# Ledger of designs, part 123: peptides against a protein of PDB entry 3V4O

Target 1, 234 residues: chain A of PDB entry 3V4O
Amino acid sequence: DQPLAKDKVALLIGNMNYREHPKLKAPLVDVYELTNLLRQLDFKVVSLLDLTEYEMRNAVDEFLLLLDKGVYGLLYYAGHGYENFGNSFMVPVDAPNPYRSENCLCVQNILKLMQEKETGLNVFLLDMCRKRNDYDDTIPILDALKVTANIVFGYATCQGAEAFEIQHSGLANGIFMKFLKDRLLEDKKITVLLDEVAEDMGKCHLTKGKQALEIRSSLSEKRALTDPIQGTEY

## One batch from the design tools (peptide; made by RFdiffusion4, then SolubleMPNN)

Design b2_p20_4_s3 (from b2_p20_4 with E2D R4L E6K D9N R15Y)
Fold by OpenDDE base, seed 1:
Structure b2_p20_4_s3 (fold): chain B 234 residues (1-234), chain A 20 residues (1-20)
Amino acid sequence: as target 1 above (234 residues)
Amino acid sequence: VDELYKDPNTKLQSYDPELK
């Protein structure tokens, strides 16, 4: 009846202290807050900050090792990024200026690998800019995705747009996380939950016309982050 | 209503890397 997760695993990456790019502030707080929330949801959470390309790739590899049939996988990223030809690229802190795809991690490639694990749910929460990187002329040739109908993308901003953090009284929070954290614990289908977050974000006059949540999903089952882990009682 | 949104001291910082 109710969907069950074989396990729930999350990898959270927050990159702030870039060597060749503007430094960010919000990822620290955002990763921290999301970590606490996901742990309340019984996720096994690995949270990492300021990862080099090598470290990011290793983290993803380790994350993938924890995935298996029926496992819920969640990848959160906060930092610099770009989107070329529908592919999202996460930028490591040691990326050169300008960076190219070879210096970055392609989210869609990670998704492909997650699908091979026959996961029960694949959630990507990407708090980064989605602007075109004109310095990257590479057209990625990626393997075709399988039809698994268990994919959810939560983009902090629209295609071609920027993501922002709010700085107030010395503290910084990403716009996306500010609204996500208020609803993340709700027992709702993840796409429904994100839709409500989108509405909440839309009420923020500071980012109106600048940043809006985009949900891209192919989720055929009523799966929620609150779904119980198989073999446990709730 | 979150006071943060009404505070004139609130600043938005873009994640734009400002590539060069």
Scores: peptide ipSAE 0.365, ipTM 0.806, DockQ to the pose 0.640
Fold by OpenDDE base, seed 5:
Structure b2_p20_4_s3 (fold): chain B 234 residues (1-234), chain A 20 residues (1-20)
Amino acid sequence: as target 1 above (234 residues)
Amino acid sequence: VDELYKDPNTKLQSYDPELK
């Protein structure tokens, strides 16, 4: 039977113009491309660029307000980041150098809050590095997650590795988005879709051995980004 | 695979923040 979403909401954040860190270029294009695609999928999309810590936290708060029981929530982030002890941290543009967890937004904390909303699907697409931040010695103590079996993480790169953008003739695009955009509109279980994206990325000679998509999921239902919103079935 | 990836002039830029 066709799964239904009560609503579909996405928050897209692309940070590139960092104050104390190397500037990036791809997030601009990547956010734009993903915005257009998700809107075609009837997502309510909020796309933001170059957010400070304060702005990022506010954006997440507003995003959470749009979530409710059965709602599909998608969070996309492109920018600097790190992963400590299995927790992903998104880095605001005004983060100091070095940054620590208190300067950043923890994705798993957001997930916890999304679970409290009893969402139908929680998708995180993280186009950031996953290297350990040795300048952050804080051991995160996070609230225990519920067993909701509706969680999908699409990491642009594997654990402990870097994510890259492609620069050519003034153009910049993230590797992850380059391949994701070709399949995003397919009516497939989101984990299956991402698996195919991973295979596509694996065929890229430029990034072979440098970047590989990692899918981490607990998704017990065939949920797809193409799932219709309740009341709009044909 | 896009020909872009075969172009030797295509460069990869790491998202590494290069913390110091």
Scores: peptide ipSAE 0.358, ipTM 0.805, DockQ to the pose 0.645
Fold by OpenDDE base, seed 3:
Structure b2_p20_4_s3 (fold): chain B 234 residues (1-234), chain A 20 residues (1-20)
Amino acid sequence: as target 1 above (234 residues)
Amino acid sequence: VDELYKDPNTKLQSYDPELK
């Protein structure tokens, strides 16, 4: 039986021109290329660059409004970030130095809100560092998650590790997107697809011992990004 | 293997914010 999506919606955020932090380059290209690929997969895609805290929160709110029962939701983020106590924080371009959780957007909180919409699939692709932020000792109190078995996290790097971009002859992809883009259109269960991306990344000599893809999932159904939208099948 | 990896001019830039 072919799984069906009620709809497919993606929010892509690339932050690179930070006010108080080192500037990045790859998010521009990565967001652009991912946008084109997801549109080929019939996703409704909103792509945004260099968002302030206020703008990021608004973007997430608008994204959530497009989610409903059975809808596939995909959130991609490229930029600065950190991970404290298993919680991932995306850093807006106007964040202070150092930043704290109150300045950032917690991915797990977004997941909670997505679960409330009874989505068919929740995919998070996080191209950011996962190092501990020692300047933030706050333990966030998150709302309890439901057991929906439709969650996939693709971390560009391992826990406590850094994510990298390539600097060579101008702009190039981040390491994660470089390998992801080659397989994203394949008709495979999303976890299987990401596992293959992980293997491809593992062949890169530049990132050995520095960056490796981590997949965290609770996905009980064979859901793929290529799944057709309900009502459009012949 | 991509030739990019063999080019000595290829550099990796960390997303580490280098917090102060």
Scores: peptide ipSAE 0.347, ipTM 0.795, DockQ to the pose 0.636
Fold by OpenDDE base, seed 4:
Structure b2_p20_4_s3 (fold): chain B 234 residues (1-234), chain A 20 residues (1-20)
Amino acid sequence: as target 1 above (234 residues)
Amino acid sequence: VDELYKDPNTKLQSYDPELK
């Protein structure tokens, strides 16, 4: 039985030009490529670059307004980030150095809000470092997540590890996106798709021992990004 | 796998924020 989405909405954020942190290059290309792919999958895609904290929060709010019961929601982020105690934090371009959780956006908080919308699928693709921020030991107190069994995290790297971009002859592409884009259009359960991406990434000699894809999921249905939108031809 | 990833001279740039 083919799963159906009420709609498919994606928010893509790429932060590169940080004020107080090293500048990045790959998010520009990565967001662009992912945008094109997701649009081929009939996602409504909002792609934004170099967002301040205020702008990021507004973008997330607007994204949430587009979500509803049965809607597939996908959040992609490329930029600086950190992970403390299992919580992922996206860093705005105007974040201070060092930054604290109050300066950043917590992904798990966004997930909680997505669950309130009764989404059909929640996908997070986080292309950022997952190293601990030693300058902030605060553990966010979040409401317990619902058991919705429709959650997929694709981490570009392992817990406590760094994510990288490849720079060659003026070109820059994130390692995660480099492999993800080759399989994203495949009609496969999203966790299976990401597992294959992980294997592809594992063959890269440059990142062995440095970066590896981590999949964290609770997905009880065979949902794919290729799932058709109900009421449409497919 | 893209040939760029096979090039030993390809440089990696970390997304490490280099907190201070």
Scores: peptide ipSAE 0.393, ipTM 0.818, DockQ to the pose 0.720

Design b2_p20_4_s4 (from b2_p20_4, 6 letters changed)
Fold by OpenDDE base, seed 3:
Structure b2_p20_4_s4 (fold): chain B 234 residues (1-234), chain A 20 residues (1-20)
Amino acid sequence: as target 1 above (234 residues)
Amino acid sequence: VDQLYKDPNTKLQSYDPELK
């Protein structure tokens, strides 16, 4: 039994030209390459760079409008970020230094909203640091999540750890995207695919002890990014 | 071995914002 998607929609955000924080380079290339790959998988892709808080919130709102029952939703983020109390925060380019949760977008809140749309699959690919932000001691009160068993998190790095980009002869991929792009088109359950990416990353001597992929999932069905869109099968 | 490891001109840049 081949799982089907009602539709497939992705929002890709790459923040690099921060006003009050160190500038990054890889998000430009990473967003570009991921866009091309997801389009080959028949995703409707919106790719945006260097978003302010206002623009990020609007982008997420528009993304959510495209989600509905059975739709596959994928959110990719590359940029500065942090993790407090298990909650992931994406940092807009106009965030102050130091930033706090009120300046950022909480991924888990987005997940809650996606669940309300009764999506078929929710994939989060987060290429950002997961270090604790000591300047933000606020404990977020999040809405209760439903048990939908259709959630996959691909963290570019481990809890409390940093994510890295490669600096060599101009622009290059971040470490996560370097390995992800080689397998993304494979017809495999998304968790299996990411596990293989993790193994590939583990073979890189440059990142040993510095960065490792972490997969968090509650996925009860064999869902793949290659799943066909309903009504398009022969 | 990974080509990145063999190239001495390759280095990693952390996404750490180095908050103040």
Scores: peptide ipSAE 0.301, ipTM 0.766, DockQ to the pose 0.593
Fold by OpenDDE base, seed 1:
Structure b2_p20_4_s4 (fold): chain B 234 residues (1-234), chain A 20 residues (1-20)
Amino acid sequence: as target 1 above (234 residues)
Amino acid sequence: VDQLYKDPNTKLQSYDPELK
């Protein structure tokens, strides 16, 4: 009855100290908090901060090596980013100004590679801006995705919009993570969970009209981050 | 009650890099 994960693996990337772009603060805290939560959910978590393009690509490669049939894969990114033509690009800390797609990692390309692993679940939590990068005139030609019905995108903000961090008393936290952390451990279908997070975020007057969670999914099964790992007792 | 909503000292910083 209950869906089982062959394994659960997460890659968390937080980029803050950009060389040619404004520095961020929240990714440090956000990655830390998410790491602790996912570990409570028995995820194998690799958390990395301030990655160059080379390091990011290596991290993704290593992450993909841990994926296999039935494995739950979760990719979290907090940092600068943009979205062109429906494709999300994560910006490494050594990216030039302006950056282009060739300097960045395309999330949809990673998804394609994850699908090849026949994963049980592919979750992307992207805490970055989704504004168009006018300096990038490249139209990416990506391979068509397979129909796996196991994909969930949690965008911290809407298409064309910005993501924000809240600075209070010297501490910075991304608005997305602020609300996500309160519900992440709930035993609910991941899309349902994110929907509730979206509602919570919507009650924040500070970000109302500025940032709203977008959920994009093709998840045909009731899969949750709390799903037990095959061969284990819970 | 989350104090962040009521504290006037709370700042929002955009992740927008403001590309040049």
Scores: peptide ipSAE 0.325, ipTM 0.781, DockQ to the pose 0.614
Fold by OpenDDE base, seed 4:
Structure b2_p20_4_s4 (fold): chain B 234 residues (1-234), chain A 20 residues (1-20)
Amino acid sequence: as target 1 above (234 residues)
Amino acid sequence: VDQLYKDPNTKLQSYDPELK
């Protein structure tokens, strides 16, 4: 049977102009391109750039309000980040240097809240570094996640590694988005789609040994971003 | 044709925050 989404909602965040950290360029283009693609897939897309901690938390809260039973939720983040003990932290533009978990947004906490909404699909696309933050000794104790079997993480890079952007002739595009955009509209199970993106990325001579897509999923149904919205024509 | 395949000298910029 064809899986159906009650609705499809995406929050895209691109942080570039950090106050206390190196500035980035690619998130602007990446968010723009992804916005256009997701809208073609009938996602309700909220795209935001250069968010402070307060603004990021508010954006996530508003995003969660749009989620409900059976809704497809997609969170994309491009910017600085780190990963400590399996927890991914998105860094707001006003984060201090060095930053700690209290200054950042934990993706797994957002996932927990999404699960409470009984979403149909939870997709996280994280275009950020996954290196350990040695300045943060906090070990987050998070509530156990539910076994919902509807979770997909697309990490732009592997654990402990860095994510990169391409700078060529004034153009900037994240490595992850460069390959993702070519396949995002394909009618395939999201994990299969990402696997193909991973293969495409692996063929790039620039990223060999530097950046590789990691897919972490628990998805028991053949759900795709192209799945039609319930009650609508397709 | 993707410029990345044409220019082997394309530079990558890391998202590493270079914490201090």
Scores: peptide ipSAE 0.342, ipTM 0.796, DockQ to the pose 0.711; fails the geometry check
Fold by OpenDDE base, seed 5:
Structure b2_p20_4_s4 (fold): chain B 234 residues (1-234), chain A 20 residues (1-20)
Amino acid sequence: as target 1 above (234 residues)
Amino acid sequence: VDQLYKDPNTKLQSYDPELK
């Protein structure tokens, strides 16, 4: 039977103009492209660029307010980041150098809050590095997650590795979005879709041995981004 | 796939901030 979403909501954040860190370029294009695609999928999309810590936290709070039982929630982030002890941290543009966890937003904390909303699907697309931040020696103490079997992580790169963008005179997609956008509209289980994206990325000579997509999921149902919103199915 | 992404000699910029 066709899975249904009560609603579909996405928050897209692209940070590129960092104050104390190297500037990026791809997030601008990536957020734009993903916005258009998700809107075609009937997502309610909030797209934001170059957010400070305060603005990021506010954006997440507002995003969470739009979530409810059965709602599909998608969080996309492109920018600087790190991963400590399996926890992903998104870096605001005003983060100090070096930054610590208190300066950043923990994705797993957001997931915990999304679970409290009893969402139908939680998708995280993280286009950021996953290297450990040695300047942050804090061991994260996070609330235990529920077993909801509706969680999908799409990491633009593998554990401990870096994500890349192409250095070009013109604007271009990051590696992850370049391949993701070609399949995003397909009516497939989201994990299957991402697996195909991973294969596409793997065939790219440019990023072989440098960047590989990692999928981490506990998804017990055939949930797709193309799933219709309840009341709109034909 | 764009030829740009097929060229292994294309320069890549890491998202690593290179903390100091």
Scores: peptide ipSAE 0.315, ipTM 0.783, DockQ to the pose 0.799

Design b2_p20_5_s1 (from b2_p20_5, 12 letters changed)
Fold by OpenDDE base, seed 1:
Structure b2_p20_5_s1 (fold): chain B 234 residues (1-234), chain A 20 residues (1-20)
Amino acid sequence: as target 1 above (234 residues)
Amino acid sequence: EEEKKRQEYNLKTKLQSYAP
C-alpha cells in the first residue's frame, strides 16, 4: 500500500535584500524553480520573498493553519541563518546586526507546532549557513518533540559551515537547489532522494570539500513528495 | 479565516516578490 497524503502544503521563503546584512541573489531563482517543481507534485505552495520578522511569523502561522492530520508539510528557506546548539534560526530581512534568537525564527519551534497538527510528513529544506552565532548566547529551552517518526531535514550545508551561490553573471541557483531540482520529481522516499542529491553534490568539482548536504531524519515510512493526495486519481 | 486561507492555497500558488 502506497502512503497517501491528506494534502500537500509548502511554504517557501527566500530572503535576499537584507537591511543590515549582505544581500543575496540565489534565493530568488531557487524559490521560483522550487515553486514550479512542487506545483508539479500537486503541492499547494505559498512562495514569499524578503520577509520581515513580522511577515515571516505571519507566514508560518498561516502555513500551520493549513496543516492537519495526515497533511504533508514542507518548509523551504533560503537566506541568512545560523545554528546554535542544534537549533536552526532563519534570519528575517529586517534583523539587526548582530541578530539574536529573539529576532529570528527557530525551525525547531516550527517543527513542534507542526507535530501538534499530527502531520503525515514534515520536511525542512534549509538553504542557509549553519555557522554558530557568537553574538547569541541564549540557550533555548524548547519543548520536547513527540515521537512521530515523520521528520526530514535537508540541510544545504554541514553543521558549522556556509552555503554558497553559483557564480554567474546573471541569476543562478544556490548550490543546494542546483542539485535538488534535478531529482525532486523522482518517485522515491524523500530521504533516498536527498541522499542522491548529496551524492551529486559530492561529485561536483566546484562543491567538493566546500559544501555538502546533510540529511537528518526520523522517517519510518516510505513517504515521497510524489505520494498522491487522498481522494485523487493519477 | 482558516477556510479562507485554505481556499487561497487551493486556488493558486502565491508569489510575493520584493526584488527590484
Scores: peptide ipSAE 0.060, ipTM 0.480, DockQ to the pose 0.021
Fold by OpenDDE base, seed 3:
Structure b2_p20_5_s1 (fold): chain B 234 residues (1-234), chain A 20 residues (1-20)
Amino acid sequence: as target 1 above (234 residues)
Amino acid sequence: EEEKKRQEYNLKTKLQSYAP
């Protein structure tokens, strides 16, 4: 039986022009290309660049308002980030140097709020570094997550590792998006799709030993980004 | 071919600098 989405909503954030940290280039192209692909998949897409902490929090709040029972939610982030105690933190462009958890957005907190909406699918695509931030010793106290079996994390890099962008004569994709864009439109279970992306990344001599995709999922149904929206299929 | 391309591309980490 073909799974159906009540709706499909995506929030894409690309932070590159940091005030107190090194500037990036790839997020601009990556957000643009991912936007076009997700629109072809009938996602409602909000794409934003260079968000302050205040703007990021507002964007997430608005994104959550569009979620409801059975809705597919996708959050993509490209920028600086870190991971402490298994929690992923997205860094706004106005974050201080050094930044701490109170300056950043915790992805797991967003997931908790998405679960409360009874979504049909929660996908996180995180193109950021995952090293520990030694300047932040805070142990976050998070509410327990529900057992919803509809969660997929695509980490651009391994835990504790770095994510990269390609420097070329012109604008180019980050490493993750370079491979993701070639398969994103395939009608496959999202975890299977990401697994193939991981293999593609592993076969490339350019990225071998430099960056590897990590998939973390609890997905009990064959959900795909290509799943039709309920009420629109014939 | 991939090695040749590797020489044409530079990988830049997205790591944050904590320089003084």
Scores: peptide ipSAE 0.048, ipTM 0.553, DockQ to the pose 0.161; fails the geometry check
Fold by OpenDDE base, seed 4:
Structure b2_p20_5_s1 (fold): chain B 234 residues (1-234), chain A 20 residues (1-20)
Amino acid sequence: as target 1 above (234 residues)
Amino acid sequence: EEEKKRQEYNLKTKLQSYAP
């Protein structure tokens, strides 16, 4: 049976012009390219750049309001980030130096809120570093997640590792998006699709031993980004 | 296949870390 989505919504955030941290270049192009691709997949896409903490929290809140039972939700983030105790933190552009968890948005907390909406699929594509933030000694205590078997994490890099962007004369792309964009439209289970992206990335000599895609999933159904929306002709 | 080769060529450039 062909899986169906009640709706498909995506929030894309690209932070690059940080006030107290090194500026990035790739998020601009990566968000743009991913927006175009997801729209071809009939996603309702909200794309935002250079968000403050306040703006990021508001964007997430609005994104959550669009989620409901059976809805596919996709969150993409490109920018600075860190991972402490298994929790991923997205860094707003106005974050202080050094930043702490209270200055950032916890992805796992967003996931918890998405689960409350009984979504059909929760996809997180995190194009950020995953190194521990030694300046943050706070131990985040989050509520236990429900067993929904509809969760997919695509980490641009491995735990404790860094993510990179390619800097050409002019436009720059992140390594993750460089390979993701070539396969995103394929009609495949999302975990299979990401696995192929991982293989493509692994074939690049420059990134070997430097950046590798990590897929973390609990997905019991053959859900794809190409799945049609209920009530539509396909 | 040719596109993959081109991509690999394009990746032979400077990488900037997203680390702060």
Scores: peptide ipSAE 0.263, ipTM 0.654, DockQ to the pose 0.411
Fold by OpenDDE base, seed 5:
Structure b2_p20_5_s1 (fold): chain B 234 residues (1-234), chain A 20 residues (1-20)
Amino acid sequence: as target 1 above (234 residues)
Amino acid sequence: EEEKKRQEYNLKTKLQSYAP
């Protein structure tokens, strides 16, 4: 039986024009291309660029309001970030230098809130660095996660490593999106799809030995981004 | 309430840039 989603909702955030940190370029193109692809997959997509902390928190809140039992939720982030003790932090454009966890959005906190909605699938695509932030020595106290077996993390880079964008004279994709966009429309279990993306990154001369995708998942069902929405016929 | 939010959240793209 074909798995069904009650609905499919995505929030895409690309932060580039940081006030106190190096500016980025790739998120502009990456968010645009991912938006178009997810629309083809019948996702309801909100795409936002250069969000302040306030705006990011509001966007996440609005995103969460659309989640419910059986809904597929996808969060994509491209920008500066860090990882402390397995917790991923997205950095708003108005974050100070240096930034701390209180200035950033914790992805695992968002996951906790998504679990409360009894979603059918929770996908996080994090195109950011995962280096330890030495200026943040705090360990965030996070609420316990449920055992929902519907969680997929696609990290653009390995733990403790950096994520990159393609350096060209004009606008170009980040490394992660360069490979993701070629496979995103495939009717495959999302973890299988990401695994193939990882292989593509590993084989490409541009990224071999430079950047590697990490997949972290607990997904007990064959859920795909191509799964139809309940009540619709394709 | 949720349906209203869903309608508002459908297929939007917002561009913002930090400019002097």
Scores: peptide ipSAE 0.065, ipTM 0.475, DockQ to the pose 0.022

